# Designs tried in a protein design run: peptides against a protein of PDB entry 7AE7. Part 46

Target 1, 321 residues: chain A of PDB entry 7AE7
Amino acid sequence: KVYKDLREFLEVLEQEGQLIRVKEEVNPEPDIAAAGRAAANLGKNQPAVFFEKIKGYKYSVVTNVHGSWQNHALMLGLDKNTSTKDQFYELNRRWDKFPVPPNVVKREAAPCKENVIDKDINLFEILPLYRINEQDGGFYISKASVVTADPEYPDDFNKLNVGTYRIQVKDRDRVGIQALAMHDIAVQLEKAEAENKPLPIAITIGNNPLVTFMASTPVGYNQNEYEFVGALQDGVPMDIVKSDLYDHLYVPAGSEVVLEGHIIPRVRTVEGPFGEFPGSYSGARLQCEVKIDRITHRTNPIFENLYLGIPWTEIDYLMAL

## One batch from the design tools (peptide; made by RFdiffusion4, then SolubleMPNN)

Design b1_p12_7_s2 (from b1_p12_7, 4 letters changed)
Fold by OpenDDE base, seed 1:
Structure b1_p12_7_s2 (fold): chain B 321 residues (1-321), chain A 12 residues (1-12)
Amino acid sequence: as target 1 above (321 residues)
Amino acid sequence: SKSEELLKEAQA
């Protein structure tokens, strides 16, 4: 089975007993994090947790989408009881199908384009933001697939990067992003900053689960993560659409939310602390700042965010393969 | 917590 978007995957998780739906209104803090911890205590078959109603917000949150080997099997379109070994063999078999080029769909065919916000941007109106960990220095977007390109080669599709980075909300229309020197985004940012130019960026939230998986998987600088998604879909292309602001940036057609903007050149602001591991907080650091210039989103967008609780965490599963 | 109760109810 292949999934076009997060919603198709969540439907399968629910059918397979791998999703808990919380229908009653919860407080964003502490209820989301507490419910995530409670789900983690269920043992090896950790379900996703879907929060339908969050006090003070309009939209929903889902967490722990990749939080079990059963969910990983289902992501690959396998039986949920497929062994980790057999999942690994199937993953490797499909990896050899690279490259599988994506389909570029028209704007009107892309669900991520259903709604547009281009003025008075307020991230708090679109995303039910909460502290993931009790001692976090702010609200984090921890499971976004971030799209950037090489500013010297904007038309080279092989240099289009889709990565996962730690993102702290800084203001209504601003986020901090952790771009480490080892990441492809840092190479691209260095080129833009050398000319004192903004780096175009699209921060995509709530994707096809294989997009999220590949965005968390290091690939070569001249390899496109979307072409690996097609390989992992056993040769079925994924659907992408051109961003609204930038001709050279393509986003998943089914994204729940797309934050389009730019990294402000030569600006660094304090970011953190963040609880990356249970009982371990990264210190405050100077990080890049993104201005959000446009939002596109599906009607009733789902905010997919990372679960960070007791090991095995969702990160452990995303990095284990 | 309220969330733990809600999770138990959603699993039942």
Scores: peptide ipSAE 0.017, ipTM 0.616, DockQ to the pose 0.032
Fold by OpenDDE base, seed 3:
Structure b1_p12_7_s2 (fold): chain B 321 residues (1-321), chain A 12 residues (1-12)
Amino acid sequence: as target 1 above (321 residues)
Amino acid sequence: SKSEELLKEAQA
């Protein structure tokens, strides 16, 4: 099976007994993190946890979407009981189908364009933000697929980067982003900052599970993650659409939320601490800052975020492949 | 916690 969006995948997870739906209103803290820990205690067959109602917020949260080998098998459109060995074999077989170019759809055909916010930007109105760990220095968006391009080659689709980065919410319309030197976004940012120019960015949340998987998987600078998604879909192209602000940035057509903006050149602000692993906190550091200029979103958007509680965490499964 | 109780109920 191929999934167009997060919602089609969540439906399959629920049908396969790999999703727990929490219908009663929860507190964002500590209830979301507590439920994640409870899900981790179920052993190797860890379900996703979907929270329909969160106190103080309008929209839902889902966590632990990639949090088990069963969920990984289903992501690949395999039987949930497919062995880890057979999942790796199938992933490697499909990897050789690269490149599979995506379909560019019209704006009117893209679910991520159903609603627009272009003034009075407030991230807290669109995302049910919470502290993932009790000692975190703020709210994190930990499972976004971040789209950037090479400022020297903006029209070269092979240099379009889709990556996962640590993102801290700083204000209603500001986020901090960790762009490490080993990431393709750091190369692109260096080029923009050399000219004292903003770097265009689209932060996409709640995607097709293979988009999230590929955004977490390092590839070559001249390789497009969307073309690998098509390969991992066994040769079925994924659907992308132009961003609203930038003709050269393409986002997944089915994204729940798209935050469009720019990295502010030569600005660094305090970010952290964050509990990346149980018992391990990365200290506060000076990081890049993004201005959010426009939001597009699906009606009743689902905020997908990482579970980082007890090992094996969702990040361990995403990095194990 | 409330969520731990809800998860136990959803598994029963």
Scores: peptide ipSAE 0.021, ipTM 0.668, DockQ to the pose 0.030
Fold by OpenDDE base, seed 2:
Structure b1_p12_7_s2 (fold): chain B 321 residues (1-321), chain A 12 residues (1-12)
Amino acid sequence: as target 1 above (321 residues)
Amino acid sequence: SKSEELLKEAQA
């Protein structure tokens, strides 16, 4: 099976008994993080947890979407009981199908374009933000697929990067992003900052699970993650759409939320701390700052965020592959 | 915790 978006995957997880739906109103803190930890303690069959109602917010949260081998098998469109060995075999078999170019859809055909916010931007109105860990220095968007291009070669689709980065919410329309030197985004940012230019960016939230997987998987600088998504879909292209602000940036057509903006050149602000692993906090550091200039989103957008807690964490499954 | 109770109730 191939998934067009997060919603189709969540439906399958629910059908397969790999999604717990919390229908009662929860507090964003501590209930979301605590329920995620409780789900991780259920053993090997760790389900996703979907929170329908969050106090003080309009929209839903889902966590632990990639948080088990069963969820990973289902992501690949396999039986949930497929062995880890057979999952790896199938992943490797499909990987060899690269490249599978994406299908570029029209704006009117892209669910991520259902709603637009272009003024008075407030991330808290769109995302049910919460602290993932009790000692976090703020609210994090920890499972976004971030789209950037090479500013010297903006029309080179092979240099279009889709990556996962640590993102702290800094203000209503600002986020801090951790662009480490080993990340492709850092190469692109360095080029933009050399000329004191903004780097165009699209931060996409709530994607096709294979997009999230590939955004977390290191690939070559001249390899497009969307072309790997098509390979991992066994040769079925994924759907992408042009961003609203930038002709050279393409986002998943089915994204729940798209934050379009720019990295402010040569600006660094304090970001962190963040609990990346149990008992391990990355300290506060000066990080890049993104201004959000436009939001597009699906009606009733789902905020997909990473579960962080007792091992096995969702990161452990995303990195174990 | 309330969240553990909510999770148990959602599993039932």
Scores: peptide ipSAE 0.027, ipTM 0.736, DockQ to the pose 0.033
Fold by OpenDDE base, seed 5:
Structure b1_p12_7_s2 (fold): chain B 321 residues (1-321), chain A 12 residues (1-12)
Amino acid sequence: as target 1 above (321 residues)
Amino acid sequence: SKSEELLKEAQA
C-alpha cells in the first residue's frame, strides 16, 4: 500500500490496532507527553497516539507515528508483523529503484493549499504547541520535513533538500532552526549568508510517512529525498506541489501544514534547551532564525510531533533503518 | 495521569 498523506497512514494504523485515539480533551502539558509515555510502556507494539481535543487549541496532535517496528512495516505497506530483517530487505530492494521522480500536481489538487494565512501569522492558532519535555526551553516542532534549495543552483532539483531539523518556536511568526555544519541545509545557508541573502525555506508538517522517514535519512547533497520516497513506494511517484512564495521549492501535496518563509541571514538567536533523548538535554545555543511569511494548511490540520518520553523513542526507530 | 488512564482503557 502507498499513502498519499498522513491521514491515509493514520487510518491504516487505526485499522491495524497501531493507533490510540484520545477523544477526551487533554491538557497540552503534561497530558500529551504522559500519554506518549503510557503508549511506549505498552511494549513492542507501541501505537501512535492521536489527541482529538487539546485545551486551548482548535486542532489535533498525533505522536509516535513511527514509534514501532509494526508502524515501520505499515509505512512500507507491508504486514505489520513483518520481521525487522524482512523490512530491511524490502527497504534495500526498493532503494535500488532510485530515482523515482515525483509528480508535480496543480495547486488546486494539493490538500496542503486548502487554507492560506498570509497576514497576522500566529503559529499558536494553527499548531497545538506544547513542551515535549518538561525542561524544554520552549515549544518544538520536532518532526517537520524542511525544504530548502541551493541558492547558487535553485533550479537544480537534485539539490533540493528535504531534511529534519530541530525547530523551536520563538514567536508567533518566528522559529529557531538548528542547522548543523554536517547538514545539507547548513551548506545552503552558508551560500546564502555569504551574499547576505535570505535562504528560502518551507517547513512541512504532517506528511506521508515515507517523506518523514526520508527527511530523517541522510542522502547525498545531489540526491533528492522525494525521488527516494518514490523508490520506497516501490516505484510509485509521490505528489509534490510548488510552494506559494518560491518557484524552486516544492512541498508534499498532502502536508497538513506548510510554513513558508526565510532564514534571516547572519542572525543568530538563543535556541534551547531541548531534551533530544530521555535524560539528555542539548544546551542553549545561538541558532538560525526563520521568519514565517505564509502558511498553507489542510482544513482541521493535524500536528504531527515526535514522541521523546522514554526509550525506545520515535527517533530511535527513525534512525534504526 | 488522565491520559495514561485513557490509554490503559483503550488497550483493555
Scores: peptide ipSAE 0.026, ipTM 0.658, DockQ to the pose 0.030

Design b1_p12_7_s3 (from b1_p12_7, 5 letters changed)
Fold by OpenDDE base, seed 5:
Structure b1_p12_7_s3 (fold): chain B 321 residues (1-321), chain A 12 residues (1-12)
Amino acid sequence: as target 1 above (321 residues)
Amino acid sequence: SESEELLKEAQE
């Protein structure tokens, strides 16, 4: 089975008993994090947790989408009881199908384009933001697929990068992003900053689960993550759409929320601390700042965020293969 | 916690 978007995957998770739906209104803190920990305590068959109603917010949250081997099997379109060994075998078999170029769909066919916000941007109106860990220095977007391009070669699709980075909300229209030197985004940012130019960026939230998986999987600088998604879909291309602000940036057509903006050149602001692992906080550091210039989103967007509670965390599953 | 109770109720 191939999924067009997060919603199709969540439907399958629910059908397979791998999603808990919380219908009662919850407090963003501490209830979301606490419920995630409670789900993790259910053992090896950890479900996703979908919160329909968040106090003070309009939209829903889903966590722990990749938080089990069962969910990982289902992501690959396999039986939920497929062994880790067989999942790995199948993943490797499909990996050899690279590259599978994506389909570029029309704007009108892309669900992520259903709604547009280009004025008075307020992230808190679109995303039910909460502290993932009690001691976090702020609200984090921890499961975004971040799209950037090489500013020297903006039309080279092979240099289009889709990565996962730590993103702290700084203001209504500002986020901090951790771009480490080892990440492809840092190479691209260095080129932009050398010329004192902004780096175009699209922060995509709530994607096809294979997009999220590939965004968390290191690939070569000249390899496009979307072409790997097509490979992992056993040769079925994924659907992408051109960003609204930038001709050279393409986002998943089915994204729940797309934050389009730019990394401000040569600006660094305090980011953190963040609980990357249970009991481990990264210190506060000076990190890049992104200005959000435009938002596109699906109607009733789902905020997918990472579960980082008691091990195994979603990061452990995303990095285990 | 209230959240653990909510999860328990949602599993029933």
Scores: peptide ipSAE 0.023, ipTM 0.707, DockQ to the pose 0.032
Fold by OpenDDE base, seed 3:
Structure b1_p12_7_s3 (fold): chain B 321 residues (1-321), chain A 12 residues (1-12)
Amino acid sequence: as target 1 above (321 residues)
Amino acid sequence: SESEELLKEAQE
């Protein structure tokens, strides 16, 4: 089975008994994090948790989408009881199908374009933001697929990067992003900053689960993550659409929310702390800052965010293969 | 916790 978007995957998780739906209104803190920890305590078959109503917000949150080997099997379109060994063999078999080029769809055919916000941008109106850990220095977007390109080769699709980075909300229209030297985004940012130019960026939230998986998986600088998504879909191309602000950036057609903007050149601001692992906080550091210039989103967008709890955490499953 | 009870109720 191939999924067009997060919603099709959540439907399958629910049908397979791998999603808990919380219908009662919850407080963003501490209820979301507490419910995630409670779900982790259910054993090895950890379900996703979908919160329909969040106090003070209009939209829903889902967490722990990749939080088990059963969810990982379903992501690959396999039986939920497929062994970890067989999942690994199937993933490697499909990996050899690279490259599978994506389909570029028209703007009118892309669900992520249903709504547009281009003035008075406020992230708190679109995303039900909460502290993931009690000691976090702010609100984090921890499961976004971030799209950037090489400023020297903007038309080279093989250099288009889709990665997962730690993102702290700084203001209504600003986020901090951790661009480490080991990440492809850091190479692209260095080129832009050498010329004192902004780096165009699209931060995509709530994607096809294989997009999220590939964004967390290191690949070569000249390899496109979307072409691996097509390979992992057993040769079925994924659908992408051109961003609204930039002709050279493409986003998943089915994204729940797309934040379009730019990394401000040669600006660094305090970011953190963040609890990346249970009992381990990364200290506050100077990090890059992104200005959000445009938002596109599906009607009633779902905020997908990372669950961080007792090991095995969702990040452990995303990095295990 | 209230959140643990909510999860138990949602599993029934």
Scores: peptide ipSAE 0.022, ipTM 0.697, DockQ to the pose 0.032
Fold by OpenDDE base, seed 1:
Structure b1_p12_7_s3 (fold): chain B 321 residues (1-321), chain A 12 residues (1-12)
Amino acid sequence: as target 1 above (321 residues)
Amino acid sequence: SESEELLKEAQE
């Protein structure tokens, strides 16, 4: 089975008993994080948790989408009871199908383009933001697939990078992003900053689960994560669409929310602390700042965010491969 | 917690 978007995957998780739907209105704090911790305590079959109603917000949140081996099996379109060994075998078999080029769809065919916000941008109106950990220095977007390109080779699709980075909300239209020197985004940013130019960026939220998986999986600088998604879909191409602001940036056609903007050149602002691991906070650091210039989103967008409560966390499953 | 009860109710 292949999924076009997050919604098709959530439907399968629900059918397989791997999603809990909370229909009652919850407080963003502490209820989302507390419910995530409670779900982790359910043992080996850690379900996704879908919050339909959040006090003070219009839209929904889902957490723990990748939070179990059952969810991982389902992501691969396998039986939820497929052994870890057989999942790895199938993953490796499909990996050899790389590259599988994506389909470029028209703007009108892309669900992520259903709604546009191009003025008076306020992230709090689109994303039900909450502190993941009680001592976090702010609100984090932790499962975004961030799209950037090489500013010297913007038309080289093989240099298009889709990665996962720590993102703190800094203002209504600004986020901090942790771009470490070892990340492909840092190489691209260095080239832009050398010319004192903004780096175009698309921060995509709520994707096909294999996009989220590949965005967390290191690949070569000249390899495109979308071509691996097609391989992991057993040779079925994924659908991508051009960003609205940039002809050279392609986003998943089914993304729930796309934040389009730019990394401000040669600006660093305080980011953190963030509880990356239970009881461990990474200190405050000077990080890059992104200005959000445009938002596109599906009607009633789902904010997919990471669960970081008790090990095994989603990070442990995403990095275990 | 209220959140644990909400999860329990949502599982039923």
Scores: peptide ipSAE 0.024, ipTM 0.710, DockQ to the pose 0.033
Fold by OpenDDE base, seed 2:
Structure b1_p12_7_s3 (fold): chain B 321 residues (1-321), chain A 12 residues (1-12)
Amino acid sequence: as target 1 above (321 residues)
Amino acid sequence: SESEELLKEAQE
């Protein structure tokens, strides 16, 4: 089984008993995080948790999508009871199919283009934002696949980077992004900042689960994560579409939300703290700031966000692979 | 917790 988008995966998770649907209205705090912790307490067979109704918000949240070995097996299109050993075997077998180039679809064929916001941008109108941890310094977007390119080689598809970074919401149209020196985005940002130029960016939320997986998996600077997604889909290309603002940035065609904008050159603002691990908070630091200039989104977009709380957390599964 | 009850109710 190959998934075009998050929705197809959530349907399979639900069919396989790996998704809990919360139909009652919840408070964004503390209910989302608390329900995630409660789901983690169910043992090794941790389901995704889908919140249909969130007080004060229009749209839904899903958490813990990658939060179990069963969910991971299903992501690979395997039986949910496939052993960890066999999952790794299959992952490695498929990895050798790299590169599998993506299909570039037309704008009209991309679900992420169903709606456009190009003025009066307010992230709170599109994303049901909440504190993941009680002591977090703000609202975080923790499962975004962030698309950037090399400013020196913007048309080199092999240098197109799709990565997962810690993103704090700073304002209605601004986010802080943690671009660590070890990340490919930091290399690209350094080049842009050397010329005092903005770095074009697309922050994509609610993707095909293999996109999210590959965005969290370190690859070479000259390797495109989308070509690995195709490999992990056993040779089936994924669908991408050109961003609206930038000819050289491509986003997953099925993304629930795409935040298009730029990293402001040579600007650093306070970001954090954030509870990256249970009982561990990263301190506040000066981080890069992104201005959001355009949003595209599916109708009734689902905000996929990371579950953090007790081990095994969703991040533990994403990093264990 | 109220959230544990919500999850329990959602599982039923």
Scores: peptide ipSAE 0.024, ipTM 0.712, DockQ to the pose 0.033

Design b1_p12_7_s4 (from b1_p12_7 with H2K R7L E8K)
Fold by OpenDDE base, seed 5:
Structure b1_p12_7_s4 (fold): chain B 321 residues (1-321), chain A 12 residues (1-12)
Amino acid sequence: as target 1 above (321 residues)
Amino acid sequence: SKAEELLKEAQA
């Protein structure tokens, strides 16, 4: 089975008993994090947790989407009881199908384009933001697939990077992003900053689960994560669409929310602290700042965010294959 | 917690 978007995956998780739907209104804090911890305590078959109603917000949150081996099996379109060994073998078999070029769909065919916000941008109106950890210095978007290109080779699709980065909400239309030197985004940012130019960026939230998986998986600088998604879909291309602001950036057609903007050149602002691991907070650091210039989103967008409460965390599963 | 109760109810 192949998933076009997060919604198709969540439907399968629910059908397979790997998603808990919370229909009652919850408080963003502490209920989302507490429910994530409670789900983690259910043992090895940790379900996703879908919060339909969040106090003070219009839209829903889902957490722990990748939070178990069963969810990983289902992500690969396998039986939920597929052994970790068999999942690994199947992953490797499919990996050899790289590259599988994505389908570029028309704007009108892309669910992520259903709604547009190009003025009076307020992230809090679109995303049910909450502190993942009690001591976090702010609200984090922890499960975004961030799209950037090489400023020197913007038309080289092989240099289009889709990565996962720590993103702190800084203002209504601003986020901090942790671009570590080992990440492809840092190379691209360095090139942009050398010319004192903004780096175009699309922060995509609530994707096809294989997009999220590949965005968390290191690949070569000249390898496109979307072409690996197609490989992991056993040769079925994924659907991408051109960003609204940038001709050279492509986003998953099914993204729940797309934040289009730019990394401000040579600006650094305080980011953190963030509880990356239980009991370990990264100190506050000066990090890059993104200005959000445009939002596109699905009607009733689902905010997918990481579960980071108790080990095994969702990150542990995303990095385990 | 309320969230743990909600999860327990949603599993039932």
Scores: peptide ipSAE 0.084, ipTM 0.809, DockQ to the pose 0.032
Fold by OpenDDE base, seed 1:
Structure b1_p12_7_s4 (fold): chain B 321 residues (1-321), chain A 12 residues (1-12)
Amino acid sequence: as target 1 above (321 residues)
Amino acid sequence: SKAEELLKEAQA
């Protein structure tokens, strides 16, 4: 089975008993993080947790989407009881199908374009933001697939990067992003900053689970993550759409939320602390700042965010394959 | 916690 978006995957998780739906109104803090920890304590078959109603917010949150080997099997369109060994063999078999070019769909055919916000941007109106860990220095977006391109080669689709980075909300229309020197985004940012130019960026939230997986998987600088998604879909292309602000940036057509903006050149602001691992916090650091200039989103967007609790965490599963 | 109760209720 192939999934077009997060919603199709969540439907399968629910059908397979791998999703818990919380229908009662919860507090963003501490209830979301506490429920995530409780779900992690259910053992090896950790379900996703979907919060339908969050006090003070309009929209829903889902956590722990990649939080088990059963969820990974289902992501690959396999039986949920497929062994980790057989999942690995199937993943490797499909990996050899690279490249599988994506389909570029029209704007009108892309669910991520259903709604637009281009004035008075407020991230808190679109995303039910909460502290993931009790001692976090702010609200984090931890499962975003971040799209950037090489500013010297904007038309080279092979240099389009889709990566996962730590993102802290700084203001209604500002986020901090951790771009480490080893990441492709840092190479692209260096080129933009050399000319004192903004780096165009699209931060995509709530994707096809294979997009989230590939955004967390290191690939070559001249390899496109979307072409690996098609390979992992056993040769079925994924659907992408042009961003609204930038002709050279393509986003998953089914994204729940797309934050379009730019990295401000030569600006660094304090970001953190963040609890990357249980009982360990990455200290405050100077990080890049993104201005959000436009939001597109599906009607009733689902905020997919990382569960960070007792190991094994979603990070452990995303990095284990 | 309230969250643990909500999870137990949602699993039932």
Scores: peptide ipSAE 0.079, ipTM 0.808, DockQ to the pose 0.033
Fold by OpenDDE base, seed 3:
Structure b1_p12_7_s4 (fold): chain B 321 residues (1-321), chain A 12 residues (1-12)
Amino acid sequence: as target 1 above (321 residues)
Amino acid sequence: SKAEELLKEAQA
């Protein structure tokens, strides 16, 4: 099975008994984090948790989508009971199919383009934001696939980077982003900042599960994560579409939400603290700031966010392969 | 929490 988007994957998770649907209205705090901890206590078969109604918000949240070996097997289109060994073997076999170039679809064919917000941007109207940990310094978007390009080679598709970064919401139309020196985005940002130019960015939320997986997997600077997604789909290309603001940035056609904007050059603002692991908080630091200039989204967008509770956490599964 | 109770009910 190949998935076009998050919704097709959630349907399969539900059919396979790997998704719990909460239909009653919940409080964003502490209920979402508490339910994540309860799901983690189920042992090896940790389900995704889908919240249909969040008090004070219009849209839904899903957590723990990658939170088990069963969910990883299903992500690969395998039987949910496929062993970790056989999953690893199949992953490696498919990895050798790289590169599998994506299909560029028309704007009208991309579900992520169903709705547009280009004025009076307010992230709180689109995303049911909550504190993941009780002591977090704010709201985090922890499972976004962030698209950037090399400003020296903007038309080189092989240098298009799709990565996962820690993102704190700072205002209605601003986010902090942690761009570490080991990440490809830091190289691209350094080039832009040397010329005092903004770095174009698209922050994509609620993707095909293999996009999220590859965005969390380090690859070479001259390797495109979308071409690995096609390889991991056993040679089936994924669908991408041009961003609305930038001809050189491509986003997953099926994304639930796309935040388009720019990293502000040579600006650093306080970000954190954040509970990255149980009992471990990353302190407050000066980090980059992104201005959001445009949003596109599916009708009734699903906010996918990481579960960061008791080990094994969702991040442990994403990093284990 | 209410969500923990709802999860237990959804698993039963």
Scores: peptide ipSAE 0.071, ipTM 0.783, DockQ to the pose 0.031
Fold by OpenDDE base, seed 2:
Parts: C-alpha cells; structure tokens; sequence
Structure b1_p12_7_s4 (fold): chain B 321 residues (1-321), chain A 12 residues (1-12)
C-alpha cells in the first residue's frame, strides 16, 4: 500500500490496532508526554497515540507514529508482523529504484493549500504546542520535514533538501532551527549568509510517513529525498506542490501544515535546552532564527510531533533502518 | 497517572 498523506497512514494504523485514540480532553502538559511514555511501556507493539482534544487548542496531536517495528512494516505497506530482517531486505530492494521523480500537482489539487494565513501569524493558533520533556527550554516541533534549496542553484531539483531538524518555537511567527555543519541545510545557509541574504524555507508538518522517514535519513547533497520516497513506494511517485512564496521550493501535497518563511541571515539567538535522549539534554546554544511569513494548512490540521522518553523512542526506530 | 488511565480507557 502507498500513502498520499499522514491521514491515510493513521487510518491503517488504527485498522491494524497500532493507534490509540484518546477522545477525552487532555492538558497539553503533562498529559501528551505522559501518555506517550505510557504507550512506550505497552511493550514491543508500541502504538501511535492520537489526541483528539487538547485543552486551550483547536486541533489534534499525534505522537509515536514511527514508534514500533509494526508501524515501520505498515509504513512500507507490508504486513505488520513482517520481521525486521524482511523489512530491511525490502527497504534495500526498493532503495535501488532511486530515482523515482515526484509528481508536481496543481495548487488546487494539494490538500496542504486548503487554508492560508498570511497576516497576524500565530503558531499557537495552528499547532497544539507543548513541552515534550519537563526540562525543555520551550516548545519544540521535532518531526518536521524542512525544505530548502541551494541559493546558487535554486532550480537544481537534485539539490533540493528535505531534512529533519530540531525546531524551537521562539515567538508567534518565529522559530529557532538547529542547522549543524553536517546537515545539507548548513551548506545552503552558509551560501546565503555569505551574501547577507535570507534563506527561503518551508517547514512541513504531518507528512506521508515515508517523507518523514527520508527527511531523517542522510542522503547525498545532490540527491533529492522525494525521489527516494518514490523508490520506497516501490516505484510509485509521491505528490508535491510548489510553495506559495517560492517558485523553487516544493512541499508534500498532503502536508497537514506548511510554515513558509526565511532564515534571517547572520542572526543567532538562544535555543534550548532540549532532552534529545532520556537524561541527556543538549545545552542552550546560539542557533539560527526563522521568520514565518505564510502558513498553509489542511482543514483541522493534525500536529504530528516526535515521542521522546524511555528508550525505544521513535528516533531509535528511525535510525535503526 | 491520568494519562495512563486515559490510555487504558482508550484500549478498552
């Protein structure tokens, strides 16, 4: 099976008994993180947790979407009981199909374009933000697929980067982003900052699970993650759409939320601390700052965020393949 | 915790 968006995947997870739906209103803190930890304690078959109602917010949260081998099997469109060995074999077999170019759909056909916010931007109105760990220095968007291009070669689709980065919410329309030197985004940012220019960015939230998987998987600078998504879909192209602000940036057509903006050149602000692993906080550091200039989103957008807690987190599964 | 209770109720 191939998934167009997060919603189609969540439907399959629910059908397969790999999603728990919490229908009662929860507090964003501590209930979301606590329920994620409780789900992780259910053993090897860790389900996703979908929170329908968050106190003080309009929209839903889902966590632990990639949090088990069963969820990974289903992501690949395999039987949920497929062995880790057979999942690895199938992943490698499909990897050799690279490149599979995506389909560019029209704006009118892209679910991520259903709603637009271009003034009075407030991230708290769109995302049910919460602290993932009790000692976190703020609210994090930890499972976004971030789209950037090479500012010297903006029309080179092979240099279009889709990556996962630590993102702290700093204000209603501002986020801090951790662009480490080993990340492709850091190369692109360095080029923009050399000219004192903003780097165009699209932060996409709630994607096709293979987009999220590939955004967390290191690839070559001249390799497009969307072309690997098509390979991992066994040769079925994924659907992308042009961003609203930038002709050279393409986002997943099915994204729940797209934050379009720019990295402010040569600005660094305090970001962190964040609990990346149990008992391990990366300290506060000076990081890049993104201004959000436009939001597009699906009606009733789902905020997908990473579960972090007891060992065997989503990160452990995302890095294990 | 309330969250564990909510999960147990959602699994029932």
Amino acid sequence: as target 1 above (321 residues)
Amino acid sequence: SKAEELLKEAQA
Scores: peptide ipSAE 0.059, ipTM 0.787, DockQ to the pose 0.032

